# Designs tried in a protein design run: peptides against a protein of PDB entry 4XPM. Part 50

Target 1, 160 residues: chain A of PDB entry 4XPM
Amino acid sequence: VMLHSKNVKGFLENTLKPYDLHSVDFKTSSLQSSMIITATNGGILSYATSNNDVPKNSINEINSVNNLKMMSLLIKDKWSEDENDTEEQHSNSCYPVEIDSFKTKIYTYEMEDLHTCVAQIPNSDLLLLFIAEGSFPYGLLVIKIERAMRELTDLFGYKL
Target 2, 67 residues: chain B of PDB entry 4XPM
Amino acid sequence: DIKGTIAFDTHGNVIESTGVGSQRIEDIGDLSKVTLDAEGFAQVQGDSLLVHLYKRNDITLAVYTSA

## One batch from the design tools (peptide; made by RFdiffusion4, then SolubleMPNN)

Design b2_p13_3_s2 (from b2_p13_3, 8 letters changed)
Fold by OpenDDE base, seed 4:
Structure b2_p13_3_s2 (fold): chain B 160 residues (1-160), chain C 67 residues (1-67), chain A 13 residues (1-13)
Amino acid sequence: as target 1 above (160 residues)
Amino acid sequence: as target 2 above (67 residues)
Amino acid sequence: MLDELLKELLERM
Protein backbone atom coordinates (compact mmCIF):
# COMPACT_ATOMS: atom_id res chain seq x y z
CA VAL B 1 0.00 0.00 0.00
CA MET B 2 1.31 3.39 -1.01
CA LEU B 3 0.63 6.63 0.76
CA HIS B 4 -0.56 9.05 -1.88
CA SER B 5 0.21 12.50 -0.56
CA LYS B 6 -2.14 14.29 -2.91
CA ASN B 7 -5.17 12.29 -1.88
CA VAL B 8 -4.31 12.42 1.80
CA LYS B 9 -3.77 16.17 1.72
CA GLY B 10 -7.19 16.73 0.26
CA PHE B 11 -8.73 14.44 2.82
CA LEU B 12 -7.09 16.30 5.69
CA GLU B 13 -8.24 19.62 4.29
CA ASN B 14 -11.80 18.37 4.37
CA THR B 15 -11.48 17.42 8.03
CA LEU B 16 -10.82 21.08 8.84
CA LYS B 17 -14.40 22.02 8.12
CA PRO B 18 -16.47 23.09 11.11
CA TYR B 19 -19.20 20.93 12.54
CA ASP B 20 -22.69 22.32 12.24
CA LEU B 21 -25.48 20.75 14.23
CA HIS B 22 -28.60 21.72 12.34
CA SER B 23 -31.14 20.68 14.96
CA VAL B 24 -29.86 23.29 17.40
CA ASP B 25 -27.89 26.50 17.25
CA PHE B 26 -24.48 24.89 17.50
CA LYS B 27 -21.53 25.32 15.19
CA THR B 28 -17.83 24.89 15.85
CA SER B 29 -14.84 26.67 14.48
CA SER B 30 -12.69 25.02 11.88
CA LEU B 31 -9.92 22.77 13.06
CA GLN B 32 -6.66 24.61 13.33
CA SER B 33 -4.70 21.70 11.92
CA SER B 34 -5.09 18.12 10.77
CA MET B 35 -2.11 15.85 10.31
CA ILE B 36 -0.89 12.37 9.62
CA ILE B 37 2.34 11.75 11.47
CA THR B 38 4.62 8.81 12.10
CA ALA B 39 4.17 6.93 15.34
CA THR B 40 7.89 6.28 15.46
CA ASN B 41 9.33 9.78 15.33
CA GLY B 42 6.39 12.12 15.13
CA GLY B 43 7.37 13.20 11.65
CA ILE B 44 4.70 14.89 9.59
CA LEU B 45 3.76 12.97 6.47
CA SER B 46 0.85 15.19 5.53
CA TYR B 47 -0.92 18.17 7.04
CA ALA B 48 -3.61 20.76 6.51
CA THR B 49 -4.17 24.02 8.33
CA SER B 50 -6.97 26.56 8.40
CA ASN B 51 -4.51 29.39 8.83
CA ASN B 52 -3.84 30.14 5.19
CA ASP B 53 -3.20 33.83 5.69
CA VAL B 54 0.53 33.26 5.69
CA PRO B 55 2.34 33.81 2.40
CA LYS B 56 4.15 30.82 0.99
CA ASN B 57 7.89 30.61 1.49
CA SER B 58 7.75 33.36 4.06
CA ILE B 59 9.50 33.27 7.38
CA ASN B 60 6.10 33.18 9.03
CA GLU B 61 5.17 30.07 7.09
CA ILE B 62 8.38 28.39 8.11
CA ASN B 63 7.72 29.25 11.72
CA SER B 64 4.20 27.92 11.43
CA VAL B 65 5.40 24.63 10.00
CA ASN B 66 8.05 24.41 12.67
CA ASN B 67 5.39 24.90 15.29
CA LEU B 68 3.41 22.03 13.83
CA LYS B 69 6.50 19.87 13.86
CA MET B 70 7.06 20.67 17.50
CA MET B 71 3.48 19.94 18.47
CA SER B 72 3.55 16.73 16.47
CA LEU B 73 6.63 15.54 18.27
CA LEU B 74 5.29 16.45 21.69
CA ILE B 75 1.98 14.74 21.12
CA LYS B 76 3.67 11.67 19.69
CA ASP B 77 5.84 11.44 22.78
CA LYS B 78 2.87 11.71 25.10
CA TRP B 79 0.98 9.16 23.04
CA SER B 80 3.90 6.77 23.22
CA GLU B 81 4.05 7.13 26.97
CA ASP B 82 0.34 6.52 27.36
CA GLU B 83 0.44 3.46 25.12
CA ASN B 84 2.86 1.99 27.62
CA ASP B 85 0.81 3.01 30.65
CA THR B 86 -2.17 0.86 31.56
CA GLU B 87 -3.53 3.44 33.96
CA GLU B 88 -3.54 6.18 31.33
CA GLN B 89 -5.41 3.92 28.98
CA HIS B 90 -8.23 3.78 31.51
CA SER B 91 -8.43 7.52 32.05
CA ASN B 92 -11.14 9.78 30.72
CA SER B 93 -8.67 10.96 28.10
CA CYS B 94 -8.55 7.59 26.37
CA TYR B 95 -11.26 6.21 24.10
CA PRO B 96 -10.90 2.62 22.95
CA VAL B 97 -12.61 2.19 19.61
CA GLU B 98 -13.12 -0.54 17.07
CA ILE B 99 -13.29 0.04 13.33
CA ASP B 100 -14.08 -2.94 11.11
CA SER B 101 -12.81 -5.30 13.80
CA PHE B 102 -9.59 -3.30 14.17
CA LYS B 103 -8.93 -1.89 17.61
CA THR B 104 -7.30 1.46 18.30
CA LYS B 105 -7.39 4.24 20.88
CA ILE B 106 -8.19 7.92 20.70
CA TYR B 107 -6.41 10.19 23.17
CA THR B 108 -7.30 13.76 24.02
CA TYR B 109 -4.57 16.17 25.06
CA GLU B 110 -4.62 19.78 26.04
CA MET B 111 -1.77 21.69 24.46
CA GLU B 112 -1.61 25.12 26.01
CA ASP B 113 -4.92 26.70 25.00
CA LEU B 114 -5.62 24.17 22.26
CA HIS B 115 -7.66 21.00 22.26
CA THR B 116 -6.04 18.07 20.50
CA CYS B 117 -6.78 14.44 19.87
CA VAL B 118 -4.67 11.71 18.35
CA ALA B 119 -5.27 8.14 17.27
CA GLN B 120 -3.20 5.40 15.75
CA ILE B 121 -4.50 4.33 12.39
CA PRO B 122 -5.24 0.65 13.00
CA ASN B 123 -2.26 -1.68 12.70
CA SER B 124 -0.18 1.08 11.16
CA ASP B 125 2.86 3.19 11.93
CA LEU B 126 0.74 6.30 11.46
CA LEU B 127 -1.13 8.63 13.77
CA LEU B 128 -4.00 10.92 12.87
CA LEU B 129 -3.86 14.20 14.78
CA PHE B 130 -6.44 16.97 15.11
CA ILE B 131 -5.69 20.35 16.65
CA ALA B 132 -8.55 22.67 17.49
CA GLU B 133 -9.25 25.80 19.48
CA GLY B 134 -10.10 25.51 23.14
CA SER B 135 -13.74 26.14 22.36
CA PHE B 136 -13.97 22.86 20.45
CA PRO B 137 -15.55 20.27 22.77
CA TYR B 138 -13.46 17.18 23.40
CA GLY B 139 -16.39 14.82 23.03
CA LEU B 140 -17.12 16.12 19.58
CA LEU B 141 -13.46 16.10 18.66
CA VAL B 142 -13.31 12.40 19.49
CA ILE B 143 -16.34 11.66 17.35
CA LYS B 144 -14.85 13.66 14.51
CA ILE B 145 -11.53 11.85 14.49
CA GLU B 146 -13.21 8.45 14.76
CA ARG B 147 -15.36 9.19 11.74
CA ALA B 148 -12.37 10.49 9.83
CA MET B 149 -10.35 7.41 10.62
CA ARG B 150 -13.10 5.21 9.21
CA GLU B 151 -12.41 6.82 5.85
CA LEU B 152 -8.72 5.92 5.95
CA THR B 153 -9.05 2.16 5.55
CA ASP B 154 -6.45 2.21 2.80
CA LEU B 155 -3.91 3.19 5.43
CA PHE B 156 -4.80 0.39 7.81
CA GLY B 157 -1.77 -1.79 8.28
CA TYR B 158 0.57 0.75 6.69
CA LYS B 159 4.15 0.20 7.80
CA LEU B 160 7.09 2.49 7.22
CA ASP C 1 -39.75 26.03 25.13
CA ILE C 2 -36.21 24.71 25.03
CA LYS C 3 -33.87 26.91 27.01
CA GLY C 4 -30.72 25.00 26.16
CA THR C 5 -29.06 21.65 25.60
CA ILE C 6 -26.01 19.64 26.57
CA ALA C 7 -24.81 16.49 24.89
CA PHE C 8 -22.01 14.54 26.53
CA ASP C 9 -20.30 11.18 26.23
CA THR C 10 -19.63 8.42 28.74
CA HIS C 11 -16.41 10.15 29.78
CA GLY C 12 -18.30 13.27 30.77
CA ASN C 13 -16.86 15.24 27.89
CA VAL C 14 -19.07 17.72 26.10
CA ILE C 15 -20.16 17.00 22.57
CA GLU C 16 -22.33 20.08 22.14
CA SER C 17 -24.03 22.74 24.23
CA THR C 18 -26.50 25.52 23.51
CA GLY C 19 -28.37 28.18 25.40
CA VAL C 20 -28.43 27.79 29.15
CA GLY C 21 -26.72 24.45 28.71
CA SER C 22 -23.53 26.22 27.73
CA GLN C 23 -23.54 27.85 31.14
CA ARG C 24 -24.25 24.66 33.03
CA ILE C 25 -21.53 22.29 31.88
CA GLU C 26 -20.87 21.53 35.53
CA ASP C 27 -24.23 19.75 35.64
CA ILE C 28 -22.77 16.85 33.67
CA GLY C 29 -21.33 15.32 36.81
CA ASP C 30 -24.72 15.01 38.43
CA LEU C 31 -26.63 14.24 35.25
CA SER C 32 -24.36 11.32 34.49
CA LYS C 33 -25.42 9.70 37.75
CA VAL C 34 -29.14 9.89 37.08
CA THR C 35 -30.86 6.53 36.71
CA LEU C 36 -32.54 6.22 33.35
CA ASP C 37 -35.59 4.13 32.59
CA ALA C 38 -35.57 1.11 30.31
CA GLU C 39 -35.92 3.32 27.25
CA GLY C 40 -33.08 5.61 28.28
CA PHE C 41 -35.14 8.55 29.52
CA ALA C 42 -35.32 10.56 32.73
CA GLN C 43 -36.41 13.93 34.04
CA VAL C 44 -34.66 15.95 36.70
CA GLN C 45 -35.84 19.13 38.35
CA GLY C 46 -33.10 21.70 38.71
CA ASP C 47 -33.56 25.25 39.91
CA SER C 48 -36.26 26.80 37.77
CA LEU C 49 -35.59 24.43 34.91
CA LEU C 50 -36.62 20.90 34.08
CA VAL C 51 -33.93 18.71 32.56
CA HIS C 52 -34.99 16.05 30.10
CA LEU C 53 -32.43 13.28 29.69
CA TYR C 54 -32.07 10.76 26.91
CA LYS C 55 -29.20 8.34 26.42
CA ARG C 56 -28.58 6.25 23.35
CA ASN C 57 -25.41 4.77 21.90
CA ASP C 58 -23.29 6.08 24.76
CA ILE C 59 -24.37 9.68 24.18
CA THR C 60 -26.52 11.52 26.70
CA LEU C 61 -28.61 14.47 25.63
CA ALA C 62 -29.93 16.90 28.22
CA VAL C 63 -32.60 19.38 27.23
CA TYR C 64 -33.45 22.24 29.57
CA THR C 65 -37.00 23.53 29.61
CA SER C 66 -39.19 25.56 31.89
CA ALA C 67 -40.69 23.52 34.68
CA MET A 1 -26.73 11.43 15.10
CA LEU A 2 -27.43 14.18 17.62
CA ASP A 3 -30.25 15.36 15.43
CA GLU A 4 -31.82 11.96 15.77
CA LEU A 5 -31.37 11.94 19.52
CA LEU A 6 -33.05 15.30 19.82
CA LYS A 7 -35.95 14.17 17.69
CA GLU A 8 -36.40 11.05 19.74
CA LEU A 9 -36.29 13.00 22.97
CA LEU A 10 -38.78 15.56 21.74
CA GLU A 11 -41.15 12.78 20.83
CA ARG A 12 -40.95 11.49 24.36
CA MET A 13 -41.52 14.87 25.97
Scores: peptide ipSAE 0.350, ipTM 0.924, DockQ to the pose 0.938
Fold by OpenDDE base, seed 2:
Structure b2_p13_3_s2 (fold): chain B 160 residues (1-160), chain C 67 residues (1-67), chain A 13 residues (1-13)
Amino acid sequence: as target 1 above (160 residues)
Amino acid sequence: as target 2 above (67 residues)
Amino acid sequence: MLDELLKELLERM
């Protein structure tokens, strides 16, 4: 299986879109970031960020990328620990899900003031990671990442 | 007249909230314990507000109205 | 999803 960088990037950009409920006065912010990272090292294979108005090669861009790298590594480490911890897998921060007969888990993590969630793409060496503002409800974030994961069937079973 | 809403999952995590519901997230603990009828509905009187509950597909929606 | 859920509840109320 080959990763098509442009296609994946476009997909991640689409996941940034906010949720807008029509029947009630409820609307979320856009996701801050959406990433596909390696489960082994937390390396970023692809990412999208809502704040794209930062000039390329600027100090601000470098800082933002470095921040993403740090967050991805930290979340990967915590994910790895939780995958080997039965108690953590039964917490309110873990959502076992099944997608087309493939099982995976969605974890929610508080990172500073941000709400994050991460899930292993089924049978793969890849993790999908969403980062949102603290105002983004965890329950909705979980639903969002689950739905997104269902669109990544081409990456199921992907090995590095 | 709807004063607010809260939707939450089986883990007690918020999915959405509006109006007074946004200020009453702590109610989820009690609301999750309410016995629903066969159709997934219930009404609970709380304070000065009436809470209408509906659960479907592991999502519970609470709607706050005037009593 | 949530819109549908709300509609169903409102119909019941």
Scores: peptide ipSAE 0.322, ipTM 0.899, DockQ to the pose 0.879
Fold by OpenDDE base, seed 5:
Structure b2_p13_3_s2 (fold): chain B 160 residues (1-160), chain C 67 residues (1-67), chain A 13 residues (1-13)
Amino acid sequence: as target 1 above (160 residues)
Amino acid sequence: as target 2 above (67 residues)
Amino acid sequence: MLDELLKELLERM
């Protein structure tokens, strides 16, 4: 089965949903954005955002998309640096994970007042990127992106 | 009588917090050092609150109670 | 996941 562009967009939109813990009074905000970007140049292949109040094709939407492009590029650059830095890979901001025998890493990055996390889709040229408000705890953000990654097996090994 | 909770991972990062736990995130440093029993449980008395600890599968849950 | 952990802890208390 192949994930087509429409399916990927829908998948990313679903990742925006907040986490609701039923046993206690705990609920997060929605993610601000969710993206699949290229590991090579940080180009956005697909994205979803909770900020849908801006009219489509408006100048404000263009500016917001440009901001996402800048964020994706910055995070890709930081990710690339960390992938070549043993010390950074052993910091509390790096989570080695294994999904169906495929290994990858989840990195958390503070971007201004936002909480972000990024992970390489195993053996692929693609990164999954979540951007959340500062109130979204990093530990939960990591769990969320790991679970999402498990649903992207069709993209494992994808090369550009 | 639960006053709050904190759940955190092996990196010391918060997973969730509620009630008084949300105001005591700094406790994670000390709580992570507490020796747990064979089943993964412990209790720690701190100020006026009792902290109940349970760790399983690399996640630690702390529950704050008045007694 | 967390619901289960809380349940198990409450049973121990």
Scores: peptide ipSAE 0.351, ipTM 0.923, DockQ to the pose 0.936
Fold by OpenDDE base, seed 3:
Structure b2_p13_3_s2 (fold): chain B 160 residues (1-160), chain C 67 residues (1-67), chain A 13 residues (1-13)
Amino acid sequence: as target 1 above (160 residues)
Amino acid sequence: as target 2 above (67 residues)
Amino acid sequence: MLDELLKELLERM
């Protein structure tokens, strides 16, 4: 399965969009970041960020990417630990879901002042990771990432 | 007249909140314990507001109105 | 999704 990098990048960029409820006056902020990372090492395969105003090759861009690398690694480690912990899998921060007969789990993590959620793409060596501001409700993050994973069926079963 | 809303999941996590609902997130604990009818609806009298509840597909919506 | 929930609830109010 060829991962078309451009298609994945575009997909991740679309996930950054805020959730807008039209019937009531409610709208979230945009996600700060959306990433596909490896479940093995937490390496970033693709990412999108809402702050596109950072000049390319700037020190700020490098620092931003480095920060993402650090966060991805930390979240991967937490995820790995939780996947091996029965108690954590039954906590309020774990959401078992089934997509087209494939089972996976969505985890929510508070990272400093940020709200994050991560899920293994079913039967794959990949994780989908959303990072949002603290004002972004966890429940909505979970819904958002579940819906996003439903669009990544081509990555189901992907092995490194 | 809707004064506010809260939507929450089965874990009690907020999905959305508006109006007075944004200031009453703590109500989720009590609202989650309310017995709903066969169609997933209930009404609960609050201190000064009437709460209309509706649950479908593991999402509960609470609408606060003036009694 | 939430829009539909609200609509359904409002119809019952």
Scores: peptide ipSAE 0.361, ipTM 0.612, DockQ to the pose 0.914

Design b2_p13_3_s3 (from b2_p13_3, 9 letters changed)
Fold by OpenDDE base, seed 1:
Structure b2_p13_3_s3 (fold): chain B 160 residues (1-160), chain C 67 residues (1-67), chain A 13 residues (1-13)
Amino acid sequence: as target 1 above (160 residues)
Amino acid sequence: as target 2 above (67 residues)
Amino acid sequence: DLEELLEALLKRM
């Protein structure tokens, strides 16, 4: 089954939902943004944001998109550096994971006061990127993105 | 009577925290070094709180109760 | 899932 752009957008929107752990009365905030970007250039292929109060085609919307573009590029650059750095790959900020039979890595990055995590969709030229508030714990963010990637099997092996 | 919780992964990163656990994130360093029994259980006596440790599937849950 | 795991751990008390 082929994932269409609209389907991907909807998927990303769903990832914005907060994590609610009823067993311990713990609930997170919504993700600020969720994106699929290119590993080559950091270009945004699809994205979702929790702030829907911005009018379409407004200057504020443009600024928000530009901010996402900047963050995407910065995170892509850091990811690229880490992929070529053995030491960084063995830090506590890197989670080697296996989804089905495919291996990938999840990286956590502090971006100002925001908590972010990024992972290469297995064997693809694509990265999945979550941006959350600083109150969103990294361990949970990693779990969230891993489980999200398990739903993106149609993108495994995707090459630009 | 649970006073709080901390759940953390094998990297020492927080998964969740509640109550007094949210104020004791620094405990993870020591808690991660505690030897658990074959069932993944341990108890650690703190200053004023008792910490119940449970580990399964690489996730450790610390539950803080009154001592 | 995570919720079920936490529940299982809590049941050990």
Scores: peptide ipSAE 0.559, ipTM 0.944, DockQ to the pose 0.526
Fold by OpenDDE base, seed 3:
Structure b2_p13_3_s3 (fold): chain B 160 residues (1-160), chain C 67 residues (1-67), chain A 13 residues (1-13)
Amino acid sequence: as target 1 above (160 residues)
Amino acid sequence: as target 2 above (67 residues)
Amino acid sequence: DLEELLEALLKRM
């Protein structure tokens, strides 16, 4: 089974949905953005954003895309640094996880007032990136991205 | 009568918080050090609130009650 | 499931 670009986009859009815990009357905001980017250059392969109020081809849309590109690059750089830093890999901002015998790490990064988390899709040249408001708890964000990656097995081992 | 909740992971990061729990995120540091029984349960008397601790699958839930 | 887990824990009260 192959994940088509259309399917990936739809998948990312679905990840934007808020987390609603009825048992404790807790509900998050929607994710601001969800992206699949290259681990090599931070290039955006696919993305989804909750801000759908921006007209197409508008200056605001261009600025939004440019902002995502910038954040993608910055997070990729930080991720790359951390992957080569043993100390960072043992910090509370790093979550080693195993999915179907594949090992990867989830990193949480605060970017200005935003909460972000990023993880390498196992054995691939791709990163999954979530961007949320500062009110979105990191612990829940980690759970969210881990569960999302479990649905991206078709991308495991993907090389550019 | 639940006054609030905090759920947190093994890294001490918040998963969710409600009610008075949202104002007591700093309690996680101390709560994470509490020894739980074989069933993953403990009670900790705080100030005016009683904290019920439950841990399962590396997730700890703290429930704040008046008694 | 996180929701189910939290619900189960709350039931212990």
Scores: peptide ipSAE 0.576, ipTM 0.945, DockQ to the pose 0.540
Fold by OpenDDE base, seed 5:
Structure b2_p13_3_s3 (fold): chain B 160 residues (1-160), chain C 67 residues (1-67), chain A 13 residues (1-13)
Amino acid sequence: as target 1 above (160 residues)
Amino acid sequence: as target 2 above (67 residues)
Amino acid sequence: DLEELLEALLKRM
């Protein structure tokens, strides 16, 4: 079963919404960006961003997309390195998780002043990537991406 | 009289923080070392605040009170 | 969920 590109885009847009805990006086900012990228070369298959104030087809939009491409590539490279590094897999920045008997790992990465997390969609050639402001706590970011990944079961096992 | 809270995971990463808890993130290192009772509770007297610790499902909640 | 868990813990006070 293949997710339609429009459905994936809409899904990623929904992940941008802030996390609001009503029982406590705590609410996050929206995610800056949400992406599905290839684990092979860091290519962006789909993305959503909260920065919608940039005119379409403008130079600023092109620069913004290029920035996302660079971030995607950098994070993919670091993820690839960590997947082959036992020490990194046992750090506080790595969360082994299991979804419906499928195993994967969530990594948190500091990208300048941004908080990011990335996870391989189980048994697939795809990565889910969240980019948030520094005020977004890592523990909550991990919970958010895990819950989001549970909604992407159609992509489990997807190979390019 | 709750002055603030910190919730953190088993990796020591923050899940949420409120009130004075947002200014006491550095406490997580020490709080994570506190021995909890059989039900997952403990109290730690701080400088001017009492910290109530509750752990369940790999999440620790620290509640700061004046007494 | 997370909110329910936090509420449950807070009720222990």
Scores: peptide ipSAE 0.391, ipTM 0.934, DockQ to the pose 0.556
Fold by OpenDDE base, seed 4:
Structure b2_p13_3_s3 (fold): chain B 160 residues (1-160), chain C 67 residues (1-67), chain A 13 residues (1-13)
Amino acid sequence: as target 1 above (160 residues)
Amino acid sequence: as target 2 above (67 residues)
Amino acid sequence: DLEELLEALLKRM
């Protein structure tokens, strides 16, 4: 299995788009960030952010990337703990899902004032991570990441 | 006349909320306990609003109306 | 999808 970084980056950028439900007068904000990270160490393999106002190679960009790295590590750690905790897997913060006969779990985590959700790409060493503002409902965030996971079949079974 | 909506999943987490529904997220706890008919429908009379409940595919939609 | 589902549910009114 080959990880095509350019294709993945574009995919993640597309996930940033707000969710607009036309049947009701409801529209979310854009995701703050979308990432694919390693399940082992929380290392970022690819990421996209809605905050593109920061000049490249600036101190602010470096700090922003460092913040993402920190969040990635924290989420990975929490995910790892929950994967070894039967009670947490049965909480309202865990959604068992099945995609094309592959089983995985979606977890929701509150990070300060942010709403996050993470899911292991089926049978892989990779996690998909969404970070949104606190106004983004968790139920919708779960649906969003599940739908996104269905588009990442090429990464199913990816091992580092 | 629809005054608002709340959609929520089987975990009680919000999917969307509009209008008065946005100020009544706490209703999910009680609404999730309402027994639905075979078609996944129920009505619950509130304070000044009537709540129409619809459930399909593990998603519950609550619609708040004046009557 | 979600949008279609919500529309279907709303039509029950």
Scores: peptide ipSAE 0.537, ipTM 0.943, DockQ to the pose 0.540

Design b2_p13_3_s4 (from b2_p13_3, 8 letters changed)
Fold by OpenDDE base, seed 1:
Structure b2_p13_3_s4 (fold): chain B 160 residues (1-160), chain C 67 residues (1-67), chain A 13 residues (1-13)
Amino acid sequence: as target 1 above (160 residues)
Amino acid sequence: as target 2 above (67 residues)
Amino acid sequence: MLDELLKELLARM
């Protein structure tokens, strides 16, 4: 299985879009970041960010990427711990889901003032990670990431 | 926009509250009387806010949004 | 703490 990097990045960019609840005229902010990372080391394979005002190859861009690397590693560690902890798997921050007969878990984590959501792409060595502002409801993040994973069937079973 | 939330049990005890919900604890009496649909869901128009209700396992969550 | 309820509520709104 080949990871088409350009297609994946485009996909992640699309996931940044706000969640719009038309029924109640409620719209969230855009995601700050969307990433595919390795479950083994927390390395970033692909990412998208809503802040496009940073000049390319600038110090600010480097700092932003470094921040993403830090976040991905921290969340990967939390995820790994939870996957090995029965109590955490039954907490209110863990959502077992089934996509096309494949089982996975969605976790929500508060990181400082940010709301994050992470899930293992079914049977893969990859994690999908969303980072949003604190105003983004966790429930909507969970729905958003579940729906996003349904579009990543090509990555199901992907091994590094 | 979500303006606030209230979660309460079958006895009307507050489990948690946020935003405007923290100031609307008195609404629990009325909200507890609302008939929910088969899925445990209801919407109630009150004041200038719309209240969304969901009950599961004896816990009711009320979410206040702009009308 | 009540994220599951919120998820299900929002899914039905």
Scores: peptide ipSAE 0.353, ipTM 0.714, DockQ to the pose 0.325
Fold by OpenDDE base, seed 2:
Structure b2_p13_3_s4 (fold): chain B 160 residues (1-160), chain C 67 residues (1-67), chain A 13 residues (1-13)
Amino acid sequence: as target 1 above (160 residues)
Amino acid sequence: as target 2 above (67 residues)
Amino acid sequence: MLDELLKELLARM
C-alpha cells in the first residue's frame, strides 16, 4: 500500500474542524494539530495544524514543526509502553474500539495544558494523533478520532 | 424547560456540557450509578432541578430541567 | 451522534 501524501494531508486538515453540536449551545475549538506518525519511532509521515499565521520557512515554523516532532515522539513512547501494560489498557484513558472487525485502542494523554488522543490504525505501523486545547473534552476527542479512523480503511494493515 | 446538559462516556469523561450542566460536572459520579430502564432512560430529582438521563451505547446524556 | 441522542431523549420526555 502506498501513502498518498496529498490525500492524507487533506484528510488531516479536515479533522482539524471543530465539533459543533447544533442541538445544544456547544462547539469545540479546532484541533491544534492532526498527525499520522510511525508506531516504530514516532516519525511524522503527515500533519496538519490550525495555526496558519506562520510564514513558511520562518523560525516560528521550524519551532512549530520541532514541537510536533517532540510531541509525536513522546506520545509514541507512552503509547508503546501502554501497549505492553495490561493495567494501562484498562484505565480510564484507554478506549478499545472495533472498526469493520478490526480492533484497536484509543488512548488519551494530558500533555501539559493540551489534550491529546492517539490510536493505532488497525493492523498497521501507523498512529493517528490529535492534539487539542485543554477545553476540548476527551470524550469528544475519542469520538472524533474513532470516526476519523473509519475513513482511513485504506491504511489498515499498512506496514513500513 | 431545559436548563442545561451534560454528556459523558463510560469512563466518566465529559463529552460536552451546556448551561447549568457546565457547573454540575461533579454530578457525573452519581448519575453514572443511576439504574436506567430497558430503553436507557431515567429521571433523577437533584436539588431544584430534574435530571433526565438517556444512555445509548457508551454515551450518557443528562438534561437538566425545572420539571 | 449527540444531536441524535438529544432528539431521542426529547422525544421520550
Scores: peptide ipSAE 0.317, ipTM 0.572, DockQ to the pose 0.863
Fold by OpenDDE base, seed 3:
Structure b2_p13_3_s4 (fold): chain B 160 residues (1-160), chain C 67 residues (1-67), chain A 13 residues (1-13)
Amino acid sequence: as target 1 above (160 residues)
Amino acid sequence: as target 2 above (67 residues)
Amino acid sequence: MLDELLKELLARM
């Protein structure tokens, strides 16, 4: 199994879209970022961001990428700790899910003023990571990432 | 006649809120304790508003109405 | 999802 960079990038870009309810007056913001990172080192394999106003090769772009790298590493570390902590796995910030008989856990983390959600792609060395504004409800983030995970079955069992 | 809504998951996390529901997130604690009928429905009277509850697939929706 | 949930609830009100 090989990762197709363009396909993955397009997938992640699609996950940025907000939820828009039609029967009720409610619409979320877009995700700030969506990423696939390594569970081993927190390295970014692919990412998408909503803010595309940053000039290419600018110092702002570099800072943005560096910020993503930092957040990815921090979240990976926290995820790793929680995966080894029974109490954290039973907290209100952990959501066990099963997709096609594959089990994984979704974790929600507050990162300063941001709401984040991360889940291991089942049996893989990969994590899917969503970063949103603080106004994005955690419950909806969880639903969003679960649904997204269901579209990544080709990555189930992926090893680096 | 809907004054607002709250949707929340089994962990009590907000999924969405509208209208007066956005100002009554604290109600989730009490609403989560309400016994639902066989179809996952209930009505509970609160202060000046009637709350209509419906739960399906671990998602609970509360709709606030004046009557 | 929530749209349908609302519709179902409204049908029972």
Scores: peptide ipSAE 0.316, ipTM 0.616, DockQ to the pose 0.846
Fold by OpenDDE base, seed 5:
Structure b2_p13_3_s4 (fold): chain B 160 residues (1-160), chain C 67 residues (1-67), chain A 13 residues (1-13)
Amino acid sequence: as target 1 above (160 residues)
Amino acid sequence: as target 2 above (67 residues)
Amino acid sequence: MLDELLKELLARM
């Protein structure tokens, strides 16, 4: 299985869209960032961000990418720890889910003032990671990432 | 008649809140303990508001109304 | 999901 960079990038761009509840007067902001990272090292394979106004190859772009690298590594480490911690797996920040008979867990983490959500793509060496503002409810982040993973079945079982 | 709403998951995380519900997030702890009927419905009388509860597929919706 | 939940609740009120 080959990861097609353009296809993955486009997918991640689409995940940035707000969550709109039609029956109630409630709509979230866009995601700040969406990433696919390696579960082994936290390396970024692909990413999308709502802040695309930064000039290419500028110092601000470098800083933003470095920030994403830092966050991805930190979240990967937290995820790895939680995968080996029974108490954390039973906390209010862990959501076991099943997609087409494949099991995975969704974790929510507060990163400073940001709300983040991460999940292992089932049976793969990959993690899907959403980063949102603090105003984005965790419950909706979980729903959003679960629905997104349902569209990534081609990556199920992907090994590096 | 509806004064506000709160939707939360089985972990107590807020999914959405509107109206007075936005000021009643702390109620989730108590609301999560309310015994629902066989259809997943309950009503709880508060101090000044009536709370209508409904749970389906791990999501609980609370609607606050006047008495 | 929440849309249907709200509809069902409102129908019971």
Scores: peptide ipSAE 0.321, ipTM 0.610, DockQ to the pose 0.832

